# Designs tried in a protein design run: peptides against a protein of PDB entry 3H8D. Part 47

Target 1, 122 residues: chain A of PDB entry 3H8D
Amino acid sequence: DMKRQQRFFRIPFIRPADQYKDPQNKKKGWWYAHFDGPWIARQMELHPDKPPILLVAGKDDMEMCELNLEETGLTRKRGAEILPRQFEEIWERCGGIQYLQSAIESRQARPTYATAMLQNLL

## One batch from the design tools (peptide; made by RFdiffusion4, then SolubleMPNN)

Design b1_p12_7_s1 (from b1_p12_7, 6 letters changed)
Fold by OpenDDE base, seed 4:
Structure b1_p12_7_s1 (fold): chain B 122 residues (1-122), chain C 122 residues (1-122), chain A 12 residues (1-12)
Amino acid sequence: as target 1 above (122 residues)
Amino acid sequence: as target 1 above (122 residues)
Amino acid sequence: SSRERSLALLAA
């Protein structure tokens, strides 16, 4: 139901092409995830040299994390968990509201906490 | 063209759920890739607790590595590159021939060295 | 996804 625990995570990644460079030349990307209970509802990726990637459950399942939250180990990774607003701020800046809205309108979105909140916002 | 260099790679991964366990309890998976020139033609994943995952270019693009070979850094990772037969043996054992054949028949496969070789084999 | 796993492996 819609009373599931909402948890948010962020982890860095370094591009494979940069893995052997000096530290100052390793450009960092960021992987973000919103879990609605055990399952991912939204995923977002920030890259230093390409547009952000936005993904929503139902529409983008094949491109998103397929592990449930416990399987990811994210809850045990120090510093990985972030506050809801730390996710939402970036989500909004990347056009996530419009992206999710379009997924709902096209009937591609799977119902999640995120879709429910958007329906209240609009 | 079909004269591109064929290169194969294998790297291990440990499930996120096992990352904080004792070494003996960290179950290892294996990621395999076949690159036809700069682009991936086939990908394969072996897991300790679920069926193998087979992926072919054209059909499974959204689930496969999107980086070109140089971007992956695999050519610079010691021990990552493997012989063609080291890939093909596992591919065959996992039913890869039938999987690729079906992708060709359904017109989902993108032409690669792998599709060309299969058409010669059959 | 397999793509995500691939990226994670390559980034590790």
Scores: peptide ipSAE 0.065, ipTM 0.497, DockQ to the pose 0.669; fails the geometry check
Fold by OpenDDE base, seed 1:
Structure b1_p12_7_s1 (fold): chain B 122 residues (1-122), chain C 122 residues (1-122), chain A 12 residues (1-12)
Amino acid sequence: as target 1 above (122 residues)
Amino acid sequence: as target 1 above (122 residues)
Amino acid sequence: SSRERSLALLAA
């Protein structure tokens, strides 16, 4: 249902190749997730040296977080939860609107809060 | 529409009587607001020395924020916006569920996202 | 894969 709680999370990551380097050489990436109730609706990954990765439910299930929200432990991780706009601003900047729209138009997107919001916007 | 963006804010306040006292004597209160789209749906005030105040749209319009969200400037105030649960946890603790439920039952509540959520919960 | 990376991040 569209009344499900929408929750957003962000965690940093360090590239495997930089894991053991000096701090100045550890370039930070960012992992983002939007959960529509218990299940992920959108995922986004920012990398220091390659294009951002955008993923949407239905289309990209194989590449997205497979755990439900409770299983992730994100709700119990201090500092992980972010405001909706903190996700959306980056999503929009990365071309997420067009990405999700294309997934909807191609019938690859699973209906989520995200798809509903986009359809209301257009 | 129930697809309106739900946004929550919190700001501290100092009692007028303590405004000019030493820091140790300035007891902090907290002002909370839930905006359902442009208009306030719920307001809550925590005080250091008196019971919390709960307010719901429709019933308590005269005592609630009269400004629409854009007019408040809250969206531009750093640190003011909070996560939904940061509002809801306090709301629940203060008896907000029963307060809103009573307003619904007495037909005093204006329909909002908050009223819809409560009706879905019960 | 991104999935594996995500799982690794969540496990950390």
Scores: peptide ipSAE 0.063, ipTM 0.565, DockQ to the pose 0.891
Fold by OpenDDE base, seed 5:
Structure b1_p12_7_s1 (fold): chain B 122 residues (1-122), chain C 122 residues (1-122), chain A 12 residues (1-12)
Amino acid sequence: as target 1 above (122 residues)
Amino acid sequence: as target 1 above (122 residues)
Amino acid sequence: SSRERSLALLAA
């Protein structure tokens, strides 16, 4: 159902090892989520000192957020919701198109709005 | 084609009569637009001293923005793009659902993402 | 678990 609401979110995170360091020594990462309706379709994590993590529904369910959108409270967190392009710009830069395409070709990707949009792009 | 990108924009405007008044005497309005792909689907104008204006594609084409999205430059105007809910919240408060529904029933509304979403709501 | 990790991220 392509009529589902597509919503995107970004929140900062501090690594557990940096939690109790001085502010100048805390390295901030960024957690991104794309929700296709109530369920997550893509997740992305930017880390200050390691490669980005890209995750897609179906393939990476065990590593992705397991809460439905309402359960996350993200819709009620001021400043958490971002524009689609704010997600897609980073997704593309991180190789997300290739990652999702490979997941589709391996028959691991669950059909989502993201998989459908990729089919339009290719 | 429900796979078209839905994008929403808001920009302030000053009424022509207030253009050359002192800053304290300038009343700011707000111009909203919903683009379903390259073409406008809904337009909304909030005025400081008169009722809001609601416009829907098909019915109100002659009163709506005639530029395609790229021609408007809105995508390149920092701060102009807003979240879908920022548009929908105001649209709903202004009676947009009823307005669009009436336009559909009178066979004046052009099919858009907005008309399709309304059918899901009702 | 992924749920626990999600909660940890959301709590940060």
Scores: peptide ipSAE 0.048, ipTM 0.567, DockQ to the pose 0.466
Fold by OpenDDE base, seed 2:
Structure b1_p12_7_s1 (fold): chain B 122 residues (1-122), chain C 122 residues (1-122), chain A 12 residues (1-12)
Amino acid sequence: as target 1 above (122 residues)
Amino acid sequence: as target 1 above (122 residues)
Amino acid sequence: SSRERSLALLAA
């Protein structure tokens, strides 16, 4: 449904192994989420030392955020919300279009704003 | 077309009469724009001493930004781009929904993302 | 898991 508000978020994380190290030795990762209305449509994780993790609704539900947007508190977290392009730029670089396309073609992706936009693009 | 990227911008302005005054005596206004792809869909101006100005594509073309998005340089202006909700919140408070609705009903509004969303909402 | 990491991030 095109009525649903699309909102994007990014928060940093520190690897568990680096948690107790000096700040200079903590490699920062990044967690990204795209919410299509109250529910997550895409999730992405950037790591300092391994390939990005891409996740799409339907296919990767068990690995994605289970909380609805309001439950996450992200809307109230200073600096968490980002512009759509700030998400999409990274998504594209990480092969997100191909990943989502494959999920659609294999009928693993749940219909979301992201799937609709991709289908219109292709 | 739902493929078009929706982007929102805000920049401050100083009233012409205040241009040469001391900084403390310059009342700041705000200029807002919603671009539906390369072209403006909505414009809004907040003034310190008069009612907001609301403008919609089709109806108010002669009073709106004539430049396409790239020509404006807004995408390259630090701090100019804002989140969709940051625009919509002000738009709603200023009576933008009613203004756009009236423009649609009078067949003055050019079809844009904004008109499509409103028609889906009503 | 990614889910566990996500939850930890959101809790912070």
Scores: peptide ipSAE 0.061, ipTM 0.565, DockQ to the pose 0.857; fails the geometry check

Design b1_p12_7_s2 (from b1_p12_7, 5 letters changed)
Fold by OpenDDE base, seed 3:
Structure b1_p12_7_s2 (fold): chain B 122 residues (1-122), chain C 122 residues (1-122), chain A 12 residues (1-12)
Amino acid sequence: as target 1 above (122 residues)
Amino acid sequence: as target 1 above (122 residues)
Amino acid sequence: SSRERALALLAA
């Protein structure tokens, strides 16, 4: 059912290697999530010193957030929720469309709102 | 096709009667819009001195924004776009669900994402 | 792993 609510979130993270450095020496990354209803559909990580990581449900479940939306507490975290376009713009820049398309074509992607939208676009 | 992008916007307005008053004497209202793809599906106005105005496509076309989304320039107006819940929370508080339901039952509402969501909810 | 990192982020 593609009528589930789509919600998007972004939170900063500090690299493990920087956790105990002085604040000026901590490089900030960004963690993004797209939830299709209660479950995550896409995840993305922007790093200051390596390529983005893109993850899609079905293919990358082992590496993605395993908590349902309510369990994450993201809906209650001030400033965490973002507009769809704030996610999609970065997703597209990172090559997310191609990544998801490959996952669909290889039959690795779980059907989500994201896969449905992509298939409509193609 | 319910797979159209849903986008929500909010902008302040000053009552016509207050337009030429000193700034301290201008009471601010709020204009809300839900766009289902390129076309408006719902509109809402919060006033400082009268009940909210709720409008739904099909029923209230004559009173609603007639511009398609691109024509409005809302997508380019900084701070205008809001989260779905920022719209829905107010919509619900204003009795929007009941208003839309009545419009559906009276066969006045044009089918939109909003009508589809409501019908799924009931 | 990305999952572990995400969980740590969410816990913070």
Scores: peptide ipSAE 0.066, ipTM 0.543, DockQ to the pose 0.857
Fold by OpenDDE base, seed 4:
Structure b1_p12_7_s2 (fold): chain B 122 residues (1-122), chain C 122 residues (1-122), chain A 12 residues (1-12)
Amino acid sequence: as target 1 above (122 residues)
Amino acid sequence: as target 1 above (122 residues)
Amino acid sequence: SSRERALALLAA
């Protein structure tokens, strides 16, 4: 059902290597998720010292969040939810369009809101 | 170098779905890791309501801890380090021997202390 | 995922 609610989230993480450092030396990463209804459709991670990680449902299921949205508690975490564009802007900058496109072409992508939108865009 | 120090760790996790429940209703999972020197060789996860997850270096790199041992802080976490047998007992119960064997046979396993020991066992 | 759980556990 492509009419499911689309919800987006972002939370920071501090690398374990930095946990004992002063705040100014704790490099922050960012975890992003797009939920198409109860299930994750896309995930990405921004790191301070390595390339971004892009993940799409179907292709990268084993690497992505396996909890349904309610199980994550994200909807109850203050400040975690973000606007669609706040996700998409970063997704696009990280090459997410091409990544998802390739996953569709290789028949690795599971149909989601994200795959449907890309079909309309291209 | 098969003479690297072998170190094993176990830490609990609470499912996000249970984070707001009473303590008696918070089901605990367990995360296990075997480090062959600075790098992880095997990882496994015990869950209260799903099958155990087994992971071996080479085959499952994307799903495993990517930090070197020092970066994890595990060596500084009180009670995290366990004896080799405390890891191996659970590994064996979960079918880890066959899992690693299959990874070797399919040429997916990266050489580690664990793969070397299995070669001696079989 | 296993990776996410590990990261979360190690960061806690």
Scores: peptide ipSAE 0.065, ipTM 0.485, DockQ to the pose 0.633
Fold by OpenDDE base, seed 2:
Structure b1_p12_7_s2 (fold): chain B 122 residues (1-122), chain C 122 residues (1-122), chain A 12 residues (1-12)
Amino acid sequence: as target 1 above (122 residues)
Amino acid sequence: as target 1 above (122 residues)
Amino acid sequence: SSRERALALLAA
């Protein structure tokens, strides 16, 4: 159902190893989520010192947020919600289009708004 | 087609009468637009000294933006794009739900993402 | 794991 609301979120994280360091020495990562209605469709993690992680529904369920959107509290977290393009720009840079395409072609991706949009683009 | 991208924008405006006043004396209004794909679905104007203006596609075409989204340049205007809720919160406060509902019931509203969402809510 | 990290972030 393409009428489901598409919502995007970003929150920073600090590595466990840096939790007790001085602020200047806390390397910041970023956690991104795309929710297609109540459920996550895509997840992305930017790390300060390792490759980005891309995750898509169906394929990567075991590694993705298992909470529905409401349960996450993201909608109530000030500054967490971002514009679609703020997610997509990073997603594209990280190779997300190819990643999702491959998941679709291998029949691992669950149908979501993201898969539908990609299939319209291709 | 609910697959169309929903994008929301806000830009300030100064009343013509205040154009040549000192900055402190320029009363600022706000212009809002909801684009359902390339075309405007809703428009809203907050004025410093008069009631808000609400406009919906179909009913108020003559008073709304006649440019498609690309032609507006809004997508390229820094700070213009806003979150859906930033539009909806003001829309709700200004009586937009009732306004759109009335336009639907009078058969004046063109079907848009906005009309579909409202009909799902009611 | 990625999931554990995400959950920790969401819990904070």
Scores: peptide ipSAE 0.067, ipTM 0.533, DockQ to the pose 0.901
Fold by OpenDDE base, seed 5:
Structure b1_p12_7_s2 (fold): chain B 122 residues (1-122), chain C 122 residues (1-122), chain A 12 residues (1-12)
Amino acid sequence: as target 1 above (122 residues)
Amino acid sequence: as target 1 above (122 residues)
Amino acid sequence: SSRERALALLAA
């Protein structure tokens, strides 16, 4: 069996409240996704005015992207795909390791490449 | 054990013969590298006026980058790191699968992530 | 929700 491809994406978003403000008053957020093969493994959102949101497969399925990778069109969106480290660096800074670890320990995290890598790290 | 990080890089080069020509007459080549952890697994060179060069670890060690990844400084060179597919797409187009396969069959290829992935594909 | 936000982003 071929190993699943790990792919990472980032897209900017403007908060609904800022959509109609002058450009200088629009605060940009960032939406991140990690796909382990066709299915999302982790999602992360950086907001300009609130704490980051961290989401992991299994635990947070209802709050994460429900589309498979091809359905998202992210692979065809120029500039959306990012390097693994561009995701991981932010994930780590936001406490993603602790978040995923807690989800594993509570048996909420679905096994993914991310859970496997974390278990190898510990 | 942690799985080794697969990292890919691309940098442009100008042929020696074109270094002192006017900008419009400088033909740019591209140097590609695949690092399986700290050590190079594959190297590829696109030239404007000759066939591409494909190199694989074990077989072509004497012609490949002799520096480990950290020694290259590539991780610190802005714009040098590329997505896996940006390497693989060109590798495939240049006949890299056949090249690596032949190196494996002749027992010249050093086992790397690249050899393992190819064996999974076949 | 974050899912709704993601859908809105992907729909754009």
Scores: peptide ipSAE 0.068, ipTM 0.540, DockQ to the pose 0.846

Design b1_p12_7_s3 (from b1_p12_7, 4 letters changed)
Fold by OpenDDE base, seed 2:
Structure b1_p12_7_s3 (fold): chain B 122 residues (1-122), chain C 122 residues (1-122), chain A 12 residues (1-12)
Amino acid sequence: as target 1 above (122 residues)
Amino acid sequence: as target 1 above (122 residues)
Amino acid sequence: SSRELALALLAA
C-alpha cells in the first residue's frame, strides 16, 4: 500500500573499533533509515574513512534493522527524524539509485515505496 | 605468509536501535574478529534476536572492519582478546565452516590463514 | 553488516 507514511531517520554512531579509543579518535559515522510504514525500506551508512554502505529491503534484510519502526524507538528520539530530502540527497550521491535499480533488476528487492518511486522515475 | 600471528578478539555492542532505550531494553550483541597478522580475516556478530552475521575477508570487505589491528586499539583493550577456541567454537556453531567454504568455492574469499586451515581440514 | 559498524550511538 502506497498510503503508508514515509519516514526518515538519521543517528550518529561510533564503530566498534573506535569504542575504546580516546574521544578525539572516535570517528563518527551516520546511520540512515527509510521506513515505509512500519518496516525499513532502505538503510544507509556514512563513514569518514570507508565507502558508504547501501542496503535495500529484500536484498539486504540480514544486514538491515530487523525492528519495526516502533520497536526502534527512533520516533521518540529527539532530532533523529529527518526530512525526506535529507535522506535522498545522500542516497543519490552515494549511488543509491543504481543500487536499488540493480536490486530490482536482479529480483532481489522487496517492493516498497522506494522501488515504486524509482520505477516511476525511470 | 602463514607465520603471521593469529589473534582473536571479542567486544560487546549495543545496536543502533537500542541506543536510546532503557538499560533493560538494550540488547547486547557480541562482535568477534580474527586477525591474520595485521588484517582481519573473519568477522562475526552474535545477536540475541537475529541470526549471526558471518563475514570473511575478500567477500565481505565493505562490511568488515577496515582498520588494521593496531588501528583498532583492540590490543590495548583489556579483556578484548580471546583464545582461538573461543572464536572457533562460536564460528563453527554459526555455520562458519560452510560460509567460508562457499566463499572459497565462489572465488570470493581472499586467501588467509582461515582459508588455508579450512582447506587442510577438508 | 550495518549493525556491526555501530557499537555505540553518540548521545544527542
Scores: peptide ipSAE 0.134, ipTM 0.649, DockQ to the pose 0.258; fails the geometry check
Fold by OpenDDE base, seed 3:
Structure b1_p12_7_s3 (fold): chain B 122 residues (1-122), chain C 122 residues (1-122), chain A 12 residues (1-12)
Amino acid sequence: as target 1 above (122 residues)
Amino acid sequence: as target 1 above (122 residues)
Amino acid sequence: SSRELALALLAA
């Protein structure tokens, strides 16, 4: 059984409202994604002026990346790929474990590498 | 943009309660799956003695196949693969369009080939 | 459950 590759990505974004402001007024956010094989398993967004957004497959699909990994072009974008821990550290800090756990318990989470790992942990 | 291949499969099943009965008492059900690329988009089950079960990605993930297509071995199982219409005909007959539509409207459906096609139709 | 059944079918 060949296990799916877990890959993680991060890209910065500027809020739409700040797009045309002076550089000093462009507050940068960060978009993160965990791909379990070709499909996204987790997504999160760090914002400069509001709480983090955490999203998990199954529960939040309508708000998450709808493209498979190849379609995103992330693998070809220089500097986009990050280490697993670079994702997980932020995920944990933002309450991602509890969020995913709740999604599992409510039967809303799609089975992914992330759900499996969490259920091994607990 | 290379589009994901849409593939459909059907396998029979015997209810657990009937496994050890005489052949004449083994009522056969049918398990159907639509894979949008590597991941399941829709699943349905026809039963000999209860209403059909319809499942759509995003909403019903916990009740659906958790394996990607390669992991299932379905592509290597003789007679398992079916034509798109062989799936869709039964899906439609069982109320699948309305089921998926409701899942979309409630923001529970994961974006898939199936959701896209339905939203083109409506 | 349907999931259990599906998994059993896939394993067979």
Scores: peptide ipSAE 0.035, ipTM 0.342, DockQ to the pose 0.706
Fold by OpenDDE base, seed 1:
Formats: sequence, C-alpha cells, structure tokens
Structure b1_p12_7_s3 (fold): chain B 122 residues (1-122), chain C 122 residues (1-122), chain A 12 residues (1-12)
Amino acid sequence: as target 1 above (122 residues)
Amino acid sequence: as target 1 above (122 residues)
Amino acid sequence: SSRELALALLAA
C-alpha cells in the first residue's frame, strides 16, 4: 500500500567494545531505519571501524528490528526522526540501491515501499 | 565490586517471521537481562521454536545489549523488572551455569557479579 | 536481535 506513511529514524549507539572507555574514546555508530507504515523496510548501521551494514525486509529479518514502529518508541524519541533524504543519502552512498536490487532479483526481498520505488526507477 | 546493585529484567518480543501474523499466531519470545551495576552481565533469549540463547559479558559482547542500564529505559518500563530468582530459574534450566563456567575457563568471560558467584559456588 | 532490542529501548 503506497498510502502507508514512510518514516525514517536515526539513533546513535556505542560499540560494546567501547562502552567502558572514556567518553572521548567512545566511537559512535549510527543506526538507521526506514519504516513503511508500522513495519521496517530497510535498516542500516554505520560503524566507526567496519563497513556499513545494509539490511532489507524479507532477506534480513532475523538481523533487523522485530518491533513495529509504535513498539520501538522511536516516534517519541526527540531527535530520532529524520528526513527521507537524510536516510537515502547514506543508503545510496553505501550501495543500498545495488543491495536492494540484488535482494529483489534473488526473490529474497519482501515487497515494501522501498522495493516499489526501486522498481519504478529501473 | 560486590556492592553494585544487581537488577534483572524481562521483556517480550515477537519473532520477525511472526510480525505480520494474527495476534494469536504470534509466538512470543522473552528477552532476559542481568545488570551488574550499570552494565549487563548476562543476557538470555527464549524462543518459541529454537533453543535458548545464553550470553555472557566478555564472550558475547557483540550480541548483547550495548547500552548501560539507564540508557535502556528498562528501569522505567512497567513490568520489566523481575526478581533475581525469576532470572536464575530460567538460566539454570537452560544450562547457564555450565555455559558461564566454560566461558570462565576459556578466559572469555569478563569478571562480573555472575562470575564471582559461580566461582564461589564451585 | 538483542542489539536491535537495545536500540529500540534507547529510543523509548
């Protein structure tokens, strides 16, 4: 349903290995999510010392957020919600288009707003 | 520091594979945590259709909660906090004693309240 | 995942 609200979020995290370090020595990662209505469509993790992680619904369910949007509390966290382009900019830089396309072609991706938009683009 | 407060929590989760099913068809899992002061010492996940997951600090950091207790919001979530025995009962049933012992013997476990108690027991 | 739960909790 293309009528579903598309909402995007970003929250920081500190790597487990850095949790006991001085604040200045804690390298912050960033967790990104695209929710297509109540359910996550894409997830992305930026790490300070390893490649970004790209995840898409259907293919990567076990590694993605299992909560619906309301359950996450993201909509109530000040500063968590971001603009679509703030997500897409990073997604594109990380090769997200190719990643999602490959997931679609292999029939691993669940249909989402993201898959629909990509298929319209190609 | 044995003076640190030991606090235990349990929250439910729905498996990603079940998130789109009718409520009656969603099998609930349970996420358990033992916090030794501000930091997690043990984590445990009960699943409806697969073996339980046992995790201990030091060995399993990358798979465990990376937030300190305050950051989790668990202390503010009604019904999340549980009694020590409510955690330990499940931990023991799942073979947690052997798991933690093995982690200690392999020098993978970070010292925590849990490791100290186990070492006093043995 | 456990990590995602932690992140969701942070947001809550």
Scores: peptide ipSAE 0.112, ipTM 0.549, DockQ to the pose 0.337; fails the geometry check
Fold by OpenDDE base, seed 4:
Formats: structure tokens, sequence, C-alpha cells
Structure b1_p12_7_s3 (fold): chain B 122 residues (1-122), chain C 122 residues (1-122), chain A 12 residues (1-12)
């Protein structure tokens, strides 16, 4: 449960619309994930030209990664894993605290390590 | 307005989690878009292992393609453009009519060609 | 959606 291993990952992506463009016109985004044990708790996407997308388990399940951690292969992708603070720093900047809090208050959030930590903080 | 050109597109995608796997383990999804003139009206994603994702303008703007049609380059991507019925057939199978109707009734849908057609039908 | 982004994942 709350003693599960918390692991964080970041990988770059190129928008589908830019895939066939010249390299200089392929704008990169960044995909972030927080896994609470085997399951994703939070997801975040940084874009070159629009606001960040924040997603939390329970509320945004259909939009988030559906794979368990092992299935993703992220643990085997060189350079993908990041430290907790590397995730949290961006999460905070993007308004993640408020987003998760709202999801809890609306009863949309599934209990995760992230919800527990927020409940302890607030 | 309603006389704008309606154009439809479909492109395949591979899940980020599968990108570095062997070819046989890269499961393809399909990304669909309906553009009402320069702007996206509906988006749909078919997945190999989870329910379809349906998105409609106004309600799901943050999750949908943010580029105007010209910016996407889709019109220049060989084989990307599809006929209206190729989109609508899948849309109907995925429950798109109900999804869009609900978005209209909840006042979340932005008026588009798609909303107009549905309002005429129902 | 987040899955829309899956067309091009760069190696990290």
Amino acid sequence: as target 1 above (122 residues)
Amino acid sequence: as target 1 above (122 residues)
Amino acid sequence: SSRELALALLAA
C-alpha cells in the first residue's frame, strides 16, 4: 500500500502532426509518470505550445497509461527513470497540488501514495 | 460555418511503452480526427487493449489536437486522409453519437458541424 | 489524449 515503491519516469515525445516534418519543425514534448507500486498514480505532459496536461488516477484513467509498470518497460529504458523531486518540481509548477486536491474533493481520485501525501500535507 | 469543408484523417500510433520493444510486441492503435474547416471537431483513438477514447471539441479541448488543419501537415501525409464514412462508421461503433449528445446536453460541446448534424438527426 | 502522443516517442 503506502509502503509500495514510488518510481518516476520521463520520456520525450514528438507530436503525431510533426512526425513527418523536418527535424527543426519537430517540437518535443515531455511525458512524465509516477508509479505507485505497479500502477500509475499521476501522469503529466509538457507541451511546446499549450498548457501542461495533468492526470490523476481515478479521475483520468481513460487518458492515462493503462500498463502496469513492468509492462511499460520503462525500468529498462535508459535514462527514463527520474528522481521523485524531478517529477514533483514540475508537478508543483504545473498546478498539480490543486489539481489533485480538486480530484479528491470531487471524489474522483483513486487513493494512491500521491493522495495520501497530499492529505497529510493539507 | 456549416459550409466549411469537412475532412477526416486516420494515422497509426505505437504506445510509448512499446516503442523500444520488438516489432511483434509493438501494438498499434489508431488516431482519428474530424476537422470542421481549419479546426478539429472530433477526435477518436482506438486501442489494442482498452476501450476507445472519444473526444469532442469544447468538452475535451485540452486532450485533443491543438493544431489547425494546416499546421498538422495531415493533408500532406500520404494515406492519412479518409472518407467521411470511414470515420463515422467507427464513431458510431464506439458510441460517439451518445457521447456527443451528452456533451451537448451538458453544455460542454462547442458548436461544430458535428453538433449541427446531430441536432438535425435527433 | 495522452495516447495521441504515442505516434513518436523518442529514445531517452
Scores: peptide ipSAE 0.133, ipTM 0.642, DockQ to the pose 0.297; fails the geometry check

